# Peptides against a protein of PDB entry 6GMG, part 42

Target 1, 331 residues: chain A of PDB entry 6GMG
Amino acid sequence: DSDDRVTPPAEPLDRMPDPYRPSYGRAETVVNNYIRKWQQVYSHRDGRKQQMTEEQREWLSYGCVGVTWVNSGQYPTNRLAFASFDEDRFKNELKNGRPRSGETRAEFEGRVAKESFDEEKGFQRAREVASVMNRALENAHDESAYLDNLKKELANGNDALRNEDARSPFYSALRNTPSFKERNGGNHDPSRMKAVIYSKHFWSGQDRSSSADKRKYGDPDAFRPAPGTGLVDMSRDRNIPRSPTSPGEGFVNFDYGWFGAQTEADADKTVWTHGNHYHAPNGSLGAMHVYESKFRNWSEGYSDFDRGAYVITFIPKSWNTAPDKVKQGWP

## One batch from the design tools (peptide)

Design b1_p16_1_s4 (made by RFdiffusion4, then SolubleMPNN; from b1_p16_1, 8 letters changed)
Fold by OpenDDE base, seed 4:
Structure b1_p16_1_s4 (fold): chain B 331 residues (1-331), chain A 16 residues (1-16)
Amino acid sequence: as target 1 above (331 residues)
Amino acid sequence: SELETYYQSHLAKAAS
């Protein structure tokens, strides 16, 4: 219960982090220590180190979503989401494959659908689009120039996104970013902004009007990317967790991982920052921990989720929450 | 929604 959530206390600006601990191939630390690292590495505004504010610490305290929240500057809206789905693999496996021993048909179909998503290709698509957006932002000093540049870039690449409606999340994402409009942010200058990426894991079977089997084992048809664009309609994601398949079983609502704007070309070497749960040091869940995971560790996900989306948003270039290189742990 | 902002959180999950 979120009633036990506590905002982590302020950390002195010059306090260095304690060493991170290895955990299942990840670097792991308690939230307070992450705040220390964040202040040393990611807090910079216009090159100046900043103490994490009370508001930012409150955002962070919400767990995995808090990590993305504090680094992106806004609560995730998830409107510009990408994924990759292998339709041929899905159809072939349904046709030629069979349920495992003890596996129901619904469970089989849900599993096959989950396995038909390619996390790496989904991530690659998001990076591709982010790169296009960054090129469009580079020399654009107003939104009109940005949009024109974006359309030109898409046309040059014969990208299906060029056919999206002007009011689509794809084209409206920048104007709907609060930091873009802030005086100390973008100040309505696209060239002051950059595209960043985070990922969300969630459950496909969220339709309350659907069968119980879909809620338990997944909806094979839900949250698939549109052909050509890779866009995922996230409008039906209401943060509803997977339904229990047995008594006493419970699943969590979502997971968020922060990537930012790393330039590492090898996806397997990219670092994803995420939290385990909301900060409840005096509650049953305990203190929030922050993990810095390689892509493999992040993309593996959990049985709680059968969908992964890679979302693009924007932050001011003056922020250092999305550096070119992210180092795991400390030191 | 505002409700989501104030009350939604990651509940709990093991690191593995």
Scores: peptide ipSAE 0.041, ipTM 0.777, DockQ to the pose 0.190
Fold by OpenDDE base, seed 1:
Structure b1_p16_1_s4 (fold): chain B 331 residues (1-331), chain A 16 residues (1-16)
Amino acid sequence: as target 1 above (331 residues)
Amino acid sequence: SELETYYQSHLAKAAS
């Protein structure tokens, strides 16, 4: 529900941001101030800064997903998602490990599964694939050329993605991107597009037909990446939060973090932009805040979630919502 | 529906 949600007002194009403040090792600001920064830094279309439109401000007002929404230009579909799972670690820990004091078997298995995911390797895989896609996009002036380039790149790298079906999200992602088809976007020219990355944290135990234990403590078998490709089937993600384990306990539905197309080689130095909740300045939740976090802060996640996926989508190169370098905070 | 998805928002969380 977003009954108290309010669209932030417009900010003058020349309004400079107030300084961000540190919050738990990350840079924090109120949503209106982020709009100011966004207009100065990320709003550029064809090199000219733009005022954030009412539509974009409305998207942004939805919280963490809003940050990804406004910067990617579309509501996240999460179809092209990657992760890394250590099967050997999982099996070994289940075999040789034991529940902690007071921990049930289901809790133990859920925790072990969560800990068997490697966020850094998942992120690395997404970056690797995005790089391949960007090379395939280069100098491709129609979708056919893009797909041919992509297949060649995958073959040269002996990447298992080369075996994906033509209708796979991997191959269909570009054509299904609205901005690719827009005249002021890609205009059906792949070479005008670039791959970008965002991340989603969510709960594995979403199957209502499964056991209560899985809903409470996680489904160890759910949302694992396919071997070789790293692709995660996200079709069963319905934004259902973790079930309470005790009276009064509650969990949130998801978290989104925007990375874009940063070129920083050190994952730990990359900046992830995300929001806390929908903008409700006159409600109990209060104003939306935007955070710019380093990878360690982002990837740590919360107990609300036991899965992290790194998703690839596309934006026009003319947009500056995914620059090579992101500076944390202001100034 | 797609429209319903668009109206989904991040639920209450004290910090991110």
Scores: peptide ipSAE 0.041, ipTM 0.775, DockQ to the pose 0.177
Fold by OpenDDE base, seed 3:
Structure b1_p16_1_s4 (fold): chain B 331 residues (1-331), chain A 16 residues (1-16)
Amino acid sequence: as target 1 above (331 residues)
Amino acid sequence: SELETYYQSHLAKAAS
């Protein structure tokens, strides 16, 4: 699968990146140049620039997931995921809508389901929850204090998340974050951590026991957010790509976009960082490229995917991988 | 397994 994957070489800490090139409203560069930018902009630990380690470069080399991996400090677990689904729209369209010419019933239902997800509202929900979590973290010096604060915040907002089980991904996410426990990270101090967001695009029709139509055109009932909370059960996501609908057709497994902790209030102006594929400079795929896309470019996704989730995780505040403002491209 | 997931990579996608 990734036999031809190569770890990008180290870049000198003082090497400045070359200019990014525009690509359909995005800023694009080769992975080696992104490493240079990363070292200049995002590498800081306690205010000090760091050279991207071999381990981090190896993580990055895995493609889109690598971008999220290197910036979050861990392989994405996707346990705390949010989305927004318009059930009324879905039901109404199924009742009153009609398949397009040549569109099968299954294809129609899959499409209608996909279109019933609102990426912007899903993103907004994740940001809302992240804000609540950040308030709960701010002055909490142990996990118990954090959890108490979190419950209070949720109660004040009458948020349905207050009813989640104590062992749910929502409440356990912090304690399950490796960097939270690290001495040079959170050191078990919630106030040293902050919530960050990334997004995953994936295919709904992953159940091998389901119909071929669902695997080809989507499972309309899969990976819907729970009412009230917006939580998506991601346990059934096994990174299985969409099944081909025609001979020779192939789809990719997933896409990840890194948002971090940008404070830009306008969703359309937020920047999402992602990669195209694993780094294979000597292989058929070629070198990995990194894209910095505006929300519109990110959220539109690809035909490979019919679901988008916005996931919350945590990083130490001492890391600069999730700054308040992300500048697109270089310079 | 969890270990196997670390070997997962983003597969081929056309640049856009």
Scores: peptide ipSAE 0.043, ipTM 0.776, DockQ to the pose 0.191
Fold by OpenDDE base, seed 2:
Order: sequence, then structure tokens, then C-alpha cells
Structure b1_p16_1_s4 (fold): chain B 331 residues (1-331), chain A 16 residues (1-16)
Amino acid sequence: as target 1 above (331 residues)
Amino acid sequence: SELETYYQSHLAKAAS
């Protein structure tokens, strides 16, 4: 029950974290200890460590989304999302493939669709776009200059994003970022902002008007990226979990992973920070735990989800929540 | 286990 959620207590600014524990190839710790690490590593504003505020601790307490929330500075809107889908593979497998023994047609189609997404290519696309945006942000001191730079960059690369509408999430994302408008944030100066990335795992079969099979096994046509741009329309994502396929089975609504702005060129070596559930130390779920996973661990996902999106947002350069290098665990 | 804990609901603030 969400009513069991508790805001973690404040941690002294100078308190060092306890060592993280290895868990299934990732580093794991309790949320209170993550706060300690966060204060030592990620809390810096203008180069100065900050204690995580009560508001930030409250955000964090919401679980996996809380990690992205506290580091991005806003609740994820997921409007600027990217993915990669191999349509040829999908069509070929549907045509020439066969359901497994005991697998229904709907289950087969859902599985084939899931397998037709390439998480690594989706991530790379987001990184590519973020790089373009960062170049456009550089030396742009108003939104108009940013947009002009962005269009020029896209034209030079012959990127299909150049054809997006001015009202598209791609062009409107910066102006819709609260921290961009804040005096101590961007102060309406694009050059004070940088693009960052997080990822969301979710279920495709969320349409209540669709067949039960799609809700149980996935909607093969839902949440595909647009050709050329890689943009995913996330407007129909309402955080509805997968429907049970057997009695007693249950699925969770979503998972979020924070990447930030790491510069590691090898995707497999990038670190993704995420949480398991909302913080309920006195409830049945227990205390929230935070995980730092390599890309392999993150991108594997869970059976709860058949879609992954890589989302771009912005934070002030003065924040250290998205450093160039992220070290897994502690120390 | 970690997986057992994970498969509990990821209840969070709903997106508005």
C-alpha cells in the first residue's frame, strides 16, 4: 500500500556511506546509504556539497522513479523518448517463425515484438541526440539561439529530427524544463543547461479497449519509434501494468533507470541507478533499496515489461547529479 | 530475494 511510504530521514552531510553489496552483478544498498553517497558525490551545486533536502528525500522515497526524480529535479514526463525497432526482423519472424509449444499466437506476436527492440541502439540514439543538443546549447544565451543552433546541427547531419514540428517535444523540451527557468538553474540561459538521459521500462498492452490477449502478452504495434527520428509517442503510457497470465501472478507498473551524462563510450560499461520500490521500512515491502547496474543488467529488464525507452531531459550544468563518470558502488 | 522484492508493486506518484 502506498500509504506505507515513509520519507527517509536526513543524513549528516559529512557521513560517509557504508560499502555497497554485490547483488546479481550489480551494486546494491539501502536508500539511506544511497543518500549518503548522493551527498558525497552527486549533491554538488556550483561545486559545493549539499544535504539532500526533505523534498528531495520525499521524491526519492517513491522508488525507482524517485532516483530519476531526485537527480533530474522533476518528475519524469517522458515526452522526449527514443527507441530502436527492427521492423524487418519483426515482419520476418511473424511470417516465418512459429509459436513455441504451448505458446498462443498473441503470446508469440508479443514476444517477437519485444525481441525486435534493440535496447543498445535505442540508448545510442538518445546519446547521439543528447550530444547534438549539448552542442546547440553551447554558447546559446536564449532559446531562439538554441533552436537555431539545433536546426543547423540537424541539417548538417541530415537528421530526420529537423522535420519535427516546432511544438514537438524535441524542440519544446528545454522551455518546458522547470530548472531552465529557475534563477539558480538555467535562468533562461540555454548555455547553463545540459542534456541528460534516463530510461523507462513499461508494458505495451495498456489499452483497456484492446483485447485481453494484448494486455496479457503485449501489443505488438504499441510504442514503436518513428522511422528516422527514433521518437516514441509516450502519450498512451499510463503506468498500467501487465495483466496476469495465470492465477496469483502480478506485475509492477514501471521501472526507471538514471544514466545522466556519462561519457563512457562503451555502452556496456555505463552505470544505471535505479530503485526497487517505494520506501516502506515498517511495511510489507520493507526499506527501499538502490541499485547501480551496468547496462547489461539494466537493459535485460523483467518479464513485467516489454518496452524500453531512453528519455532526454535537461539539468543545470551547476548540478553534479549527472557527472561524466559514475563509479559503481562504494567505495 | 531481490527478485521477489522487485516484483512487488512499484507504486509511485502518478504522472499528471
Scores: peptide ipSAE 0.026, ipTM 0.693, DockQ to the pose 0.104

Design b1_p16_2 (made by RFdiffusion4)
Fold by OpenDDE base, seed 2:
Structure b1_p16_2 (fold): chain B 331 residues (1-331), chain A 16 residues (1-16)
Amino acid sequence: as target 1 above (331 residues)
Amino acid sequence: GADAAKINAKNAEAAS
């Protein structure tokens, strides 16, 4: 509940950001200062700086999801999600491993499952797919051409995604992107769009019909990527947080990190932008802070979450919310 | 609909 959420005030377009605060490999700032940076660096439409609109500021005020929201132009649907899961590692550890002292079987299985996900490989898969999509977009002036290009690219690479249904999130993602249809966006021209990536951290044990142990310690079988494609079925993600394992314990429902379309080949050098909570300057949570983290810091996640997905969406190329290079912090 | 992200203070502090 965000009853005390406040929309950050407007910042003058020409106002420069204050320096970010470095902290343990991250760069941190208050939300208003991020708005200043955003206006200087990411706000450009057709090469012109824009003041963040009231609507955009309202989106941003929702916290971590708000950062992704304002930069992607839509509330995350998370339908085109990728991950990497080492099934052999999982099976081997379950078979040959043992619960730690004081660890229940359910806790052990949940932990082993969590540890069997490879965040770097998941991210790499998303980048690979985004690259294929971008190639398919480049010279496609209608959706049919885009889809044909995708199929050709996937066939050439013998990618299992070529076997996805036409209604699959993989093929339907572009047509379901509002900015693609907007006159000042894609205007139904795929070549005006580009693929971008964000990440979501969430809890696997969301099935209310499952055991309490799964809700507390994770569901080892939930939200695994499909073999070959790496696609994660996100339909069961209802933003339900981890169940408390002790009285008074509470967990948050999700975390979002914005990557965009950085071209940095070294995953460890990529920058992920995320927020801590909704903006409540007069509430108990306080003002929203925005973090720019390296991949290592982002992918580490929190105990609140045992799943990470890397999601592809699209934005108009005329937007500068996903530049090739992202500089951490300010200046 | 929009579901507000709420990362607790502990996590926020750990991230800073």
Scores: peptide ipSAE 0.029, ipTM 0.703, DockQ to the pose 0.102; fails the geometry check
Fold by OpenDDE base, seed 1:
Structure b1_p16_2 (fold): chain B 331 residues (1-331), chain A 16 residues (1-16)
Amino acid sequence: as target 1 above (331 residues)
Amino acid sequence: GADAAKINAKNAEAAS
């Protein structure tokens, strides 16, 4: 019950986290201890540590989305999303493959579609685009200059994104970022902003007008990236979970993972921060836990989801919620 | 387990 959600209490600014370390690629701690770590590592504004505000603690308390929310400064809109899909693999497997024993045709097609997405390539595409955007931001002091720089960068790289409409989420993402307009944020100066990345896992079979099979086993045609750009139309994602395939079975609606702006070139060494559920210390779900997972742990996902998207947004450079290097745990 | 409870309070409230 959502009514059981509690905002974690404030932590003293100088309180150090209790130690924790990664095991099998994942580090785990309770939300209160993450707040302590966050204040020591990620809270800095203009180089000065900040206590996590009540508003930020409230955002964080919402669970996996809360981790992305507090670090990005806004609730995820998921408008600028990227993925990678191997169409040839998909077609070949459908043609030459066969359902497993006990697997329906719809289940087979859904599984093949899921397996045709490449999480690593999707992530790399988002990083590539974020790098282009960051170069465009670097010397731009108004939105017009940013857009001009962006178009030039895309043209130089012969990137298909150069053909996107001016109203595309790709070009409108910066102006639609609240922190860009804030006096203590970007103050309408693109050069004060940087691109950051988070990921969302979700279910493809969300169309209530579609067949029950698609809702249970996935919609093979849904949420595919556009050729060339890698853009995913997320407009049909309504946070609807997978339909049960057996009595008593239930699935959750989404998972969010925060990457930020890590510079580690090896995807397998990147760290993704996410939560298990909303904070309910006195409820059935219990206290919220925060995970710091390697890419392998994050990208593996769950059977609840058959899609992964990598989303670009922006934060002020003065924030330290997206440092170049992220470490798991605390000594 | 705990990892299966990915629903946030905001969406739960909206669904209720």
Scores: peptide ipSAE 0.031, ipTM 0.702, DockQ to the pose 0.274
Fold by OpenDDE base, seed 5:
Structure b1_p16_2 (fold): chain B 331 residues (1-331), chain A 16 residues (1-16)
Amino acid sequence: as target 1 above (331 residues)
Amino acid sequence: GADAAKINAKNAEAAS
């Protein structure tokens, strides 16, 4: 019940966070304490620490998506998404594999499809593309220069993204970023922007016109990356949760994890920030908690989801919401 | 432990 959502109160700018609680390899804290950390570590604009605004606190209060929202500066559009899918593994397992005891054919196919996605390779692809974009942003003082740089970089790397049209999410992403156009943001100067990454977990079986089996166990053919580019068509993602497989079972619609622009080369050491649910301190769900998870913990996901996408967006370089290094927890 | 109720008002409307 979204009616129980409450905007967290303001925290004094000088208030230091309480220690985070370790939980299954993650660092966990209540949302208000995350606001304190955010103000100390991530709030900086042009090097100056800022109090989280009421608007930002309201965005944050929406839960996992709120963490990505407050740090990216916009509600996620998820248009520029990447994944990695092993088609050979999928085909081989379908051909030579067998359903487990008690597993239906549809359940088997859904599971095999889920297992054929490689989260690490998907993440790596997004990082590669983000790096190309960042190089193209450097010294580009208008969009035309940025696009020309992108095309050159892609040509040099023989990247299949070079075949995308000008209207694709790949080429249009920057111009469609509100902070790029803001005076105190990019001010229409690409060189003032940087590419950042977040991840979304969601359910493949969202087509209401499809079989009940696909809605319950997944659609093996849905949300696969395009060959060569790794781009995922997210247009059919309508935030519809998995259908129950047994009485009383319920699933959530999505999860979001914020990575930003960490430079840690080892994927396993990267930190992902996410929330559990919207802030409802007086409701049944309780207060929102924020987690800082290692990649292993993040990529594991939940049974609620059978797809993971790694999405690229942009923020001004003057923001510190995507630092090179993220420290897990506090202190 | 972690309680995963991943929803906001906008998405709830889309899912209904």
Scores: peptide ipSAE 0.030, ipTM 0.694, DockQ to the pose 0.272; fails the geometry check
Fold by OpenDDE base, seed 3:
Structure b1_p16_2 (fold): chain B 331 residues (1-331), chain A 16 residues (1-16)
Amino acid sequence: as target 1 above (331 residues)
Amino acid sequence: GADAAKINAKNAEAAS
């Protein structure tokens, strides 16, 4: 399927990027030019610029997931995911609403469910939790101290996450982060790590044992956040795309957007970095392009997807892949 | 192994 994928060539460390192209409210560039920007802006380890390694370039070449992969340092596991769902809105719309002309009942229910998710509130929840985690990481020099701090913070805020099982992805996320264990990363010191956020768009109707209608129009009951915590069980996400509703129609399996650890309080002003497809300069898809989108552009998503999740992971503080300020485009 | 995404119609439009 990705037989035409090519690893982008190395870029000289001091090569400056060409200007990005504005497009539909976002900044866009070819992958090689993003590598140049990445080396100038995001590559720093302990304050020193780094050339993107062949391994990192290979990760990046996988497209939208590659952007998150290279910046987070690991392939997304999506275990610690948050969303916001308005159950009352969903129930009310199902009860009082009517299918549109030509819309099937299943299509109506799928659409209503999709519209009952609030992307902004989901993002806000993830940021809230990331903030709590960052406070817990601070001055914690072993995992036990981190977990104790985390529980205290949650108790102080009366957060429902305090009731999660010790084996929950919420509590195990740090220990399961490869860079946390690396000598040149966290070195098992939580205070050397920080929480970061990325987002995944995907399809709800992935259960092959369910009805064809759910696979075509969405599963209204799938991938809802747990009340109180906002946690989404992502275990059933197997990167299965939406089923075609008409002959010749095809959908993509996911989209990933990298946020990192921006401190911009206004969600609408935050920048999300994502790719269009795997890099295939000699194939039918062509070269990979990287987009830097504002939250509005990112959160709108595509018809390919009816779910959005905001995922927390961790990176070493010594990495500059998640700076507090992200500038859209170049210069 | 990593899973790769492909372009959709909207992304193609944005890239043009």
Scores: peptide ipSAE 0.028, ipTM 0.704, DockQ to the pose 0.098

